# Peptides against a protein of PDB entry 6O8C, part 194

Target 1, 262 residues: chain A of PDB entry 6O8C
Amino acid sequence: VGLRYEKISLPKIHPRYDLDGDASMAKAVTGVVCYACRTASTLLLYQELMRKGVRWLVELVKDDYNETVHKKTEVVITLDFCIRNIEKTVKVYEKLMKVNLEAAELGEISDIHTKLLRLSSSQGTIESSLQDISSRLSPGGLLADTWAHQEGTHPRDRNVEKLQVLLNCITEIYYQFKKDKAERRLAYNEEQIHKFDKQKLYYHATKAMSHFSEECVRKYEAFKDKSEEWMRKMLHLRKQLLSLTNQCFDIEEEVSKYQDYT

## One batch from the design tools (peptide; made by RFdiffusion4, then SolubleMPNN)

Design b2_p27_5_s1 (from b2_p27_5, 13 letters changed)
Fold by OpenDDE base, seed 2:
Structure b2_p27_5_s1 (fold): chain B 262 residues (1-262), chain A 27 residues (1-27)
Amino acid sequence: as target 1 above (262 residues)
Amino acid sequence: KEEEERKKELEEVKEAIEEAKRSEADV
């Protein structure tokens, strides 16, 4: 579940010159843009942490894969050895059967041989599954983590710093409007400056909120959606690896029962 | 000169506001 943030809108800016209203509006605008700066920073941090988590999970799954491959290899060696020994035994009993000895034991050994061959066939399916997993984890595969580097926002984008610059400009205007309010009436020149500053404030605020929405929020949501999808697929893959590992252990256990006959 | 510079700055800000409004309408 990604970070929840509240969508805050800028207050309505009235075109009329009003020292009290303008000071109140400027205070509200400062608050909204300050919230955007803090939110952008939090969203960035979340994404950076998620990127670290993605890299960690990839390495973990690669380790799980390598362990499964190793276990499979051990089982294949053991199984092949057992099959070869049973085949030698079958040949001996076939010779004895020609002399009318031990026909009942030959049937049992032949059944064991058939079971071992079935187990050997299942190893081919396990190998195919491991190859599929390897292909998915490979560079350019369906579970590659390249998206984590491309999607979302990054520290190099300097989004927080850009928003902070705009916030500083807005804050300065707010403090001036607070002073203007205290004067109750401005001279003509000061009134004109106030009107200009109000337009600048509107410009900076709009720019900040557009940047926040388009460059911070939208990209974050895209990153979040991709991360959730990818994470589900990775967790499923880990379950598949665990299943394959368990199949290898089951085969090893079954083979061990027949080693006493060789 | 100062009045002309202020008038120019006002026009630039007005244009920027109009651009900002257009960008908001396209969203």
Scores: peptide ipSAE 0.021, ipTM 0.616, DockQ to the pose 0.041
Fold by OpenDDE base, seed 1:
Structure b2_p27_5_s1 (fold): chain B 262 residues (1-262), chain A 27 residues (1-27)
Amino acid sequence: as target 1 above (262 residues)
Amino acid sequence: KEEEERKKELEEVKEAIEEAKRSEADV
């Protein structure tokens, strides 16, 4: 579940010269952009933590894969050994049968041999499944984590710092507008400066919010969506590995029943 | 000093507005 943030919009900026209104507006703008800075920082932190989690999960799944491969290999060796022993026994009993001895026991051993061969054939399916999983986990595979490095926002983008610079400019104008409000009436030149600063405020605020929306929020959402999708796929893959491991155990258990005949 | 800088910025904006008005008049 991704971070929740509130969608805050800039207040309407009225073109009319009003010292009280302009101070209030500037305060609101400062607040909105300040929120954007803090939110951007939080979103960045979340993504960095998620990237760490992704890397950790990749290693965990690789370990699970290696364990499954190891177990499969063990079972194959055991099964092959059992098959070879049963085949030797079958040959002995076939020779005995040719001399009219113990035909009934040969049937049972032959049935065991057939069952073991069937189990051996199932190992091919497990192997193919493991190969598929390996391909998906490979650097070019469908479950590659390259997206985590490409998507979203990064500290190197300096989005928070860029927003902070704009916030500083806005805050400066806001403090001036507080002073202007306190004067109640400005001289003509000061009034013109105030009007100009109001335009600057608008420009900085718009730039800040556009940057926040396009470079912070949008990229975060894209990262979040990709992370959720990837995470679901990885969890499913882990379940597949577990299933394959269990299949190996099932085969091992079946083989163990026939060890008394070898 | 800050007030002088702001006055200078205002003058630059006024000049830009005047230049824009002149350009509109020439078209």
Scores: peptide ipSAE 0.021, ipTM 0.636, DockQ to the pose 0.023
Fold by OpenDDE base, seed 3:
Order: sequence, then structure tokens, then C-alpha cells
Structure b2_p27_5_s1 (fold): chain B 262 residues (1-262), chain A 27 residues (1-27)
Amino acid sequence: as target 1 above (262 residues)
Amino acid sequence: KEEEERKKELEEVKEAIEEAKRSEADV
């Protein structure tokens, strides 16, 4: 669920000297740039919160991985022990068969041995899957969180502060234009100052909106898209880890059935 | 006459924008 923001455009600035029109225009410009400042701040906050969430999720998935590796290791030890015991039993029964004892029991034990070897082969697949997961989570892996530090906007960029400075300049001109409107008519020198301030207003507003669009919105959208993609991959990875854990439990349960014969 | 005055005002606005750009580069 991404932050929804509305795209607001600057009003058209008419070149004609009009104290009423210029005051109204300046008010509108102030409103638009104020909205951009607030939006930029909100977008920055969202990204900072998402970065914290990304770090938290990485640690959670690492914990899930370590638990799965631990369980896998436990099952491997148990399985190897069971295989060794069955192999000893097979050797004993093979010796007994040479002395005319029942072939039926040897067949059952041999079948158990074959099943245990199949379970052991599945552990090799689990190990390979865990190694793949480890490689993906490792520094420089496909699921590394380095993008979260590179993409988007950061407090160090001072985008909100830069926009606020421009907004302050615009607001000052707006208040002057409000005073100029109240005077109804300006002297020649004051009129020239007003015209010059109108140009400054346009410059500051254009600079603010360009900065907002290119350095705030665009980078935020790129961050959001990468975050959503990465999050989907991480959630899929967690499901894979859960599947591997369940496979380890299934193997452990099967091995426990055969321990009664060892 | 009114169109010529509007063109002149627009040119003055453009020149002042360029001056404002130069003044920010010097800080």
C-alpha cells in the first residue's frame, strides 16, 4: 500500500502587471510549493520506515535460515546413526542366513536400509537448497538489502530543507504582493520591484517543483518499485525455508519409525 | 500596442529569471 499523492501543477503566470492577479497567483504558487514540501517530507518518512522494515525482515529471515540449518543438521546426525545401525544388523542377518535362518527378516531389514538411503539422498537436496538460500542472503547476493541504502531519498540529501528555503522565499514575496494589492497603486520604483519579485517568484517556484519531481517523486517511485519486488522475493524465500523445515521434520518422523528396529 | 507591451513584459521576466539564476550560482 503506497502513499498516494496528487500531482499539482503550478498556476500559469501572466506577464502582465496586475496587483490583484499577482497576489492571487502568488497565493496559489505558495500553496502548491507548500504541498510539495509536505509531500516530500511524507515520502521521505515512508522510505525511512521501509528501510527499517527491510533490515528487520533480513534479520528475521536469517534467524529462520539458522533454525532450518540447525534442524537439518540434527536430522542428518540421526539419520546417519540409524543407517549405520541398520547396516550392522544387515551384516548379522547375512551371517545367520548362511546357517539356514529365515530369509524373510533379512528382506524387511534390507528394505528399511533402502528407504533410509533414499531419505539420505533427499538431505543432499535440502543441503543444496540451503546453500542457494545462503548465497542469496549473503552480502552481494540477489536478496541483499544494499538497494535500500542506494535507492530513493535520504535525510542527508536535505531535499525537504531545500524546498522549505524556496517556500520561504516564495512566501515572503506573496506577503509583499498582498501589501502591494492593498496599496492599489504603486510608484514607478515600487512597480519595478514588484515586477522583479514576480520573476524571482517564478524562478523559485519552478526550481522547487523541478526538484520535487526529479529528486523526490521520481526517486521515491523507484525505491517503492524495488522495495515491492524485493519484499515479494523475501516472502517467497521464507516460504521455501518453511518447506525445507517441514521436509526435515518429515524425515525425522520416518527415521523415528525405523529406530525401533535398531 | 497591448500585445507589444505583453511581449516586452515577458522578455523582462525572462531576463530577471536569468539574473536570479546567476546570483544563486555566486553563493
Scores: peptide ipSAE 0.023, ipTM 0.596, DockQ to the pose 0.044; fails the geometry check
Fold by OpenDDE base, seed 5:
Structure b2_p27_5_s1 (fold): chain B 262 residues (1-262), chain A 27 residues (1-27)
Amino acid sequence: as target 1 above (262 residues)
Amino acid sequence: KEEEERKKELEEVKEAIEEAKRSEADV
């Protein structure tokens, strides 16, 4: 489950000059942008952790794949050996039958040979499945992890730092508005400065929240969605590998039953 | 713990927004 964040909106900024209202508004704006900064940091951390997890899972699945390939190869060698031995036996019995020696065992050996050939045919299906998995895991394949490096936000983007700069500007104005409130009445020039600072506050706040929404949240959501889709596919692939491994073990077990007839 | 802190911070922000809205209405 991805990180839950609440979408907070900026308070309405009234154009009216009010020292008490402006200080309260500035406090609220500071809080909202502060929350955005912390949220952006958390979203970034989540993505970095997920990237590590993705890399780890890719390596794990590659190891599982290699183990399955090795097991498959072992089974193929064993199966081919058994087939060759049974074929030699069949040829001997066929020669004996031509000399009028009833070999009641010929039918059983022939049936074993047929079963082994069926098992050998199933190896072709396993091979094709392994090749498909390999293609999906290969660079440029459907399960490549390239998206994890492309999607979302990165520390190098400095989104948190950019938001923090804007937050610092906002906080400075808030502290000034708190002082202005304490004065109860400003001189004309100070009142004009306050009005200009209120406009600056609005500008910085809007810029911060736009940056947060467009560069942090939207990119995070895209990363999250892509990661969830990729993870589902990877888990399914691991299940397929496990199934193939089990099929190899099943074949090996079946072949072992016939080794006593050789 | 971090999620709880974020939730607390969010609540504080919401309260500050509501306080700002109330101060605007009393005017």
Scores: peptide ipSAE 0.110, ipTM 0.720, DockQ to the pose 0.037

Design b2_p27_5_s2 (from b2_p27_5, 12 letters changed)
Fold by OpenDDE base, seed 1:
Structure b2_p27_5_s2 (fold): chain B 262 residues (1-262), chain A 27 residues (1-27)
Amino acid sequence: as target 1 above (262 residues)
Amino acid sequence: MEEEERKEFREEVEKAIEEARESEAEV
């Protein structure tokens, strides 16, 4: 879920010299660029928080992985022990069969041995799946979090500060236009300055909005999209780990049924 | 008339911006 922001555009700037209109326009422009500054700051903060969350989730998933590997190892040891015990029992019964003992008990033990060997073969599939997960989480893997450090906006970019400088310039012109409005009529030289300041205001405003759109919003959206995709993949991976853990428990439970025969 | 005046104004502003950029590059 990404941060919602309103798409704000600059007001239309009329070429006509109008002290009332120009003051009103300058006020509106100041408001728009002020909103852009605040939004840029909020978008930056969101990304920084998301980067922290991404790092935390990576560590959590690594812990889940290690727990699954531990459980798998425990099951392998238990299974191997059970197989060795059954093999010893089979050898004893084979020796006894040479001395006229009933073949029925040997059949049951042999069937258990066959089942345990099948369970042992399934461990190879679990191991392969764990190795795949490990490779995906490894540095340079498909689920590496390197994108979180590369994508989006960063404090070092100083986008908010750059926008604030432009906002200050615009605000200064706005305050001048408020004064000009109060004068109702300017002298020729003051009128020329006002017209020039109007051009400067337009320049600063356009520069601010372009910077906001291209360097703040666009990069944020790219970060957001990548974060959502990565998050879906990480959640899927966690489900895979849980599935593998459950498979280990299922094997352990099945092995426990045969421990009474050893 | 108003759309042409707005176009002319934009062109004047763009020209003034370009002149300002050229003056900053010469310093």
Scores: peptide ipSAE 0.013, ipTM 0.399, DockQ to the pose 0.037
Fold by OpenDDE base, seed 4:
Structure b2_p27_5_s2 (fold): chain B 262 residues (1-262), chain A 27 residues (1-27)
Amino acid sequence: as target 1 above (262 residues)
Amino acid sequence: MEEEERKEFREEVEKAIEEARESEAEV
């Protein structure tokens, strides 16, 4: 899970004035910072897509919850109805038993009643589990998606744009160094400008790479880690909901076996 | 080591800029 990026470092910048070396170095620096810009953009896009996915998953899980609650409610109504009917039947048979009628049937119905009451006892556990899930999904709950808006990088941070500005400055110097290389020898003033531009190149490159590392990569990694943790919790919750739904179906199936007596 | 090399490079460039300014003032 997550985008893999290559760890790229700036080339060593030699202090020695060398038109060929400086042009080659500037090319390499331009390449590295260009990669940083593209990577930052890709990392941003990934996070934006993940935020959409997070929102989608939250809604999906809410739907799963509502479905489970509905099913639970249906089962409770059915079960309660069956219990009430069996209880009425038991009372009738108890009256008949006082006149020594149908004692065997009373035993069977009483056993069914006991089984239904056991099924009813499980509903409390399902209800408590649903309440826990609801609390976790609620605003401010443990599964809130607030982290997705807090962690990582955002378009509003303008990280890509900031890096692009630095890349533009670096690229201009690189193109100048290509020209300087073509001249093979510079006049004294041009040489001093070249040396100064080399410092500017280094400054811009260092600033770009620091910004990339601290404001793009690090924040992305934090977002990724939070995303993975949250995703695991959400998947677990979905499994819990599925389990609860299945328990409701199991109860419904068991109740259906006794409907002929109700 | 890398910080010292960067410092030396900055000092060299600053020196070269200053020498260039001095040479322009003598003309």
Scores: peptide ipSAE 0.013, ipTM 0.443, DockQ to the pose 0.025
Fold by OpenDDE base, seed 2:
Structure b2_p27_5_s2 (fold): chain B 262 residues (1-262), chain A 27 residues (1-27)
Amino acid sequence: as target 1 above (262 residues)
Amino acid sequence: MEEEERKEFREEVEKAIEEARESEAEV
């Protein structure tokens, strides 16, 4: 879920000299660029928080992975122990059968041995799945968090500060236009200065909005899209780990049923 | 008439920006 921002456009700047109109326009421009500064700051903060969240989630998934590997190892040891014990029992019964003992018990133990060997084969699939997950979490893997450091905007870009400088220039012109409006009529030289300041206002405003759009919004959207894709993949991986853990518990439960025969 | 005045104004602004860039490059 990303931050929603309103797309605000600059008011149309009319070339006509009008002290009342120019003051009103300058006020509106100041408002728009002020909004851009605030929005850029908020978008930056969001990305920084998301980067922290990404790092946290990576560590959480690594912990889940390690726990799953531990559980798998425990089950493998237990299963191997049970298999070895049943194989010893089978050998004893085979020797006893040569001395006229009951064939029915040997059949049951042989069936248990076959079932345990099938369970052991399933562990190979779990191991392969864990190796795949490990490869995806490894540096340079599909789930590496390197994108979080490369994409989007960063404090080092100083985008908010750059916008603030432009806002300050615009605000100064706005305050001058407010004074000019109060004078009702300017001398010729002051009128020329006002016209030049209006051109500067347009320049600063256009530069601010271009910078906001290209360097703040666009980069944020790219970061957001990559974040959403990565997050989906990470959540899927966590579900896979949970499934593998449950498979280990299921195997452990099945093995426990046969421990009474060993 | 209004579209031509806007075009002239944009051209004047672009020219003023270029002159300002040239003046910053000479310092």
Scores: peptide ipSAE 0.013, ipTM 0.401, DockQ to the pose 0.035
Fold by OpenDDE base, seed 5:
Structure b2_p27_5_s2 (fold): chain B 262 residues (1-262), chain A 27 residues (1-27)
Amino acid sequence: as target 1 above (262 residues)
Amino acid sequence: MEEEERKEFREEVEKAIEEARESEAEV
C-alpha cells in the first residue's frame, strides 16, 4: 500500500485589486505550495526506502534460489546413487533366478527401481522450473530491478529544492501583501507593484503545482504501480521456490525409505 | 462583467507566464 496524499489545488485568484483579499489569497497559496513541498519530500523518501527494500528482497530471493539449487543437486546425487545400487541388485537377482531362487523379492526390487526412475524423471521438471526462475532473476529478466532505478523520482532530480525556491518567492510576496494590507491604501506606484506581484505569485504557484503534479506525483504513482506489480511477481516466485524445495525434500524422504534395501 | 474581468485577468496572467518563459529561455 503506497503513501496516501491529499489532492491539492490552488485557491481561486480574483483579478480585483483588494488588499485584504490578496493577502488572504497569498496566505492560502503559500500554505498549498508548502504542503506540496512536504508531500514531495515524503514521496521521495518513500521511493528511496522502497528501492532499498527491492534490493534487499532480490538478494534474499537469490539466496533462496541458491539453497534450492543446492538441495536439488544433493537429491539428484542421492537418487542416482540409489538407482545405480538397485540396478546392481536387480542384475544379481536376475542371475539368481536362473538358479531357482524366490521370484517375489525380484518383483519388489523391480517395483522400487520403477518408482525411483519415476522420481528421477520428475527432476527434469524441477530443473526446468529452476532454469525459468533463474532466467527471470537474471539481468534483463522479467524480475530485474532496473525499473526501480528508472521509475519515479530521485534525489538528483532536485524536485524538492526546486519547489522550495518557488515557495520562497511566493512567501516573499505573501509578506509584502501582509504589509500592503497594513497600509490600508497604497500610492499609485505601490498599487502597480502589488498588481504585478500578484501576477508573479500566480505564475510561481502555477509552476510549483505543475511541477509537483507532473514531476513528483505522476512519477511517484508510476513507481508505486510498478513496485506493486513487481512485488506480487516476486512473492509468487518465492512461493514457487519454496514449492520446489519442498518437492526436493519429498523426493529425499521417499528415497530414504528405499535406502534400507540397498 | 465579472466573468469578462476574470477572462482578461487569465489572459494577462497567461501572457505574463509566456513572457517569463521566454525570458527564462533566453538566459
Scores: peptide ipSAE 0.014, ipTM 0.401, DockQ to the pose 0.040

Design b2_p27_5_s3 (from b2_p27_5, 12 letters changed)
Fold by OpenDDE base, seed 3:
Structure b2_p27_5_s3 (fold): chain B 262 residues (1-262), chain A 27 residues (1-27)
Amino acid sequence: as target 1 above (262 residues)
Amino acid sequence: SEEEERERFLKEVEEAIKEALESEADV
């Protein structure tokens, strides 16, 4: 389902020098960027967990594939053996037919032979399906997990740390504005510093929000969409493998009915 | 007017941002 997060926006910054207003604005900005930092951390964690899940699912499906291949191989061996034996029996009965034996028995054995050959033909379809699945699971295949390493955000990007640095700068300015508010009136030089810090605060906040939106949220959403699509395809493939396994069991059961004639 | 003051402020902020970006590029 993915993570839900609230849309955040920066408060309006007013041009007027107002110690009370500037302190309140700085507090609001600090809150917004703090939320962005926490959200970025959560989004990163989710993606890292999903990457682990993707790797786990790949191994699970590979195991299912190997089991299906093994079962198919067993059925092929059994079926081929049964076919060879029935063919020998057919040859014997054909010779006996020349000596006035009942044609009805030869007909029954021939019908069994025909049924076994039809079952053998279905093995070709199963083999083709397994080859297709193998190709899809192979490195560079349609279901390769390379996207999980490429898409989204990664710890190495240090997005959370970058946002935290900006948050620290903003927080420092906020605390200064809180002090300035307490002074009620600033000297000219202190007023100029306050105005300059207000510009810095805007810069840091804008940079933080841009980074959060473009490098965290956007990449996360792309990762989420790809992961959901990939997982649906993998689950479908797993169901296909199960279907192929069941087909092998069905063939094995059918062959077992004819083993008494071989 | 309040709008003129806003425009002046935004221009000052833009200049400050530009200077800050340039300073980061030099580090």
Scores: peptide ipSAE 0.017, ipTM 0.413, DockQ to the pose 0.041
Fold by OpenDDE base, seed 2:
Structure b2_p27_5_s3 (fold): chain B 262 residues (1-262), chain A 27 residues (1-27)
Amino acid sequence: as target 1 above (262 residues)
Amino acid sequence: SEEEERERFLKEVEEAIKEALESEADV
């Protein structure tokens, strides 16, 4: 489940010079951009944790695959051995029938042989399924984890640091506006500086919000969507492997019943 | 409209910032 974040918006910035209004606006902007910084950090952390989880799951599924292949190989060896033994027995009984021995046992052995051949044919399907799974897990396959390294935000992007720089600039202006408010009236030069700082504040705030929305949130959402799709496919694949393993056990059990006749 | 005034103001701010940045670069 992805992290939920609140939609944030900048307060309305009025063009009119107002020391009280400007201080209040600056405070609100500082709060919004501060939230953006914290949220960006949290979104980044989530993605990094998910990347670790993806790598872990890939290794887990590879282990499951190898175990299934091993079990399938054991069953194939056992089945082939059983088939060869039954075929030898059939040949012996066919020879004995030429010497007027009863054919009742030959019919039963022939039926067992037919059943074993059917089981052997199912191994081909299992092998094909395993090959498909292997191809999907291979580099460049449909379940490759390359997307996890490409999509989303990364520490190297320095998004949090960039936002923090903007926040620092905004905070500095806010503290100045708080002082300006306390003075109640500014001299002409100080008033011009205040107006200029208000423009800077707007610029920094807009840049911060744009960066947050486009470089942090949007990329995070894209990463999240891809991760969810990939995770569903991987879990389905794991279930397929389990099914194949169970089929191998079922075949092994059936073969064991027929080994008592050889 | 109030929205048009806001857009004009924002454009003016953008131009002022651009001019200020250019003046600092020419120094």
Scores: peptide ipSAE 0.016, ipTM 0.410, DockQ to the pose 0.031
Fold by OpenDDE base, seed 1:
Structure b2_p27_5_s3 (fold): chain B 262 residues (1-262), chain A 27 residues (1-27)
Amino acid sequence: as target 1 above (262 residues)
Amino acid sequence: SEEEERERFLKEVEEAIKEALESEADV
């Protein structure tokens, strides 16, 4: 999970006036900043897709939660009904026992009643666990997805566009340096312009790399780290919900064994 | 020479960029 990118750095910019070296340097700088633009775009896309995935997963987990709650409710109703029926039966057999009849059957039914009451008590633990999960999924809970909107880079930041503007400036200078190289020797005025453009190139390149590193890469990494952590917690929660569902099924199965006595 | 070292370095940077772009395309 996550995009792999290589750490890029600007080539060393030599202060010496050298038409061949300056053209080569400008080419390399153009390549680096071009890579930064493409990488920034890819990182942005990844984050946007992840945000969609996060929203989807939240809804999925909410559905799982609701299903578990529904199953728990069903089991509670069934269990309560079974308990009420057994209690009625116990009362009947107690009356029969008072007239010295059916003592063995009363013992068996009383044991079943005790087991059912124990199962009923376990429902409280399931309910508590579901409430905990609900609290964690709440807007202010530990599994809130607010981080997905706050962390990382967004289309509104216009990072790719900003980098593209700088790339355009750099590319223009690069093409000029290609022309300068082809001339092999520049007149004094053109030489001064070349030197000035080299300074501009350096400025634009530095600005581009700084922006890429600080506003694109760093924010992406922060988003990725939070995303991974949150995802692990959500998956664990889903497993917990499954466990609770299975507990409900286990209780239902046990109750079904005693329905023949009601 | 200093020029040869510079050219080698620039070439290395270009190759690294190319490799990085290729690796992204595979993911």
Scores: peptide ipSAE 0.009, ipTM 0.454, DockQ to the pose 0.102
Fold by OpenDDE base, seed 5:
Structure b2_p27_5_s3 (fold): chain B 262 residues (1-262), chain A 27 residues (1-27)
Amino acid sequence: as target 1 above (262 residues)
Amino acid sequence: SEEEERERFLKEVEEAIKEALESEADV
């Protein structure tokens, strides 16, 4: 859903005393700072939603990991059982050969044993990969979500509220400038007040925009960049888990072919 | 992105405001 953002235009800022121009400028500045306030709020909301999403995804991946570990464990048990049974069979056939009995099937059984041992050796690689994934998901690991709490802007920073205060000050000056415009000409003292208020308006506007840029936008961008990087890594990890799961299923399927011989 | 464009625009406005403030201080 494309958030509808208010169209803002660059205000015409003139250093000259001009009641009409100053009122128009103040109006434009008010609009820009108002837009900044709303944008800051939107950026904050986005980050809060992303933090929730990150937590959700971490739990999902942890569940996937646990399922994969469970599957791997089942396969190891099955494979070990099959190996032990085949080894017993091999020993029986070897004894039969020693007494000159026909053992035509010994070669086939021995080949199966060799294949099973190869499958067993692959379990070490799977285990190592799972351990790596576990380390990455662990606290302090490469995929830890600590960044989500550290980076970006937070409601506790009160950035939107701070901007709103500045906006209120600017808006007040804008309303005064509307009145000044209606007077067409100000007395000397009122003119000086107008000039001072114009400086205050510039000050507040600059402060607002600086705060928006440095404390809202910049931090948001840093959060966004980190979130994108982290998300890519998490997606890759999920693919790795899927691959490991598939390997376990493949091994299980292969072992099932030999169960008839046990 | 549209967001990046808006950010750039707001930065431009900020610079314009700063420039105007400096100009008034010199007068």
Scores: peptide ipSAE 0.021, ipTM 0.553, DockQ to the pose 0.033

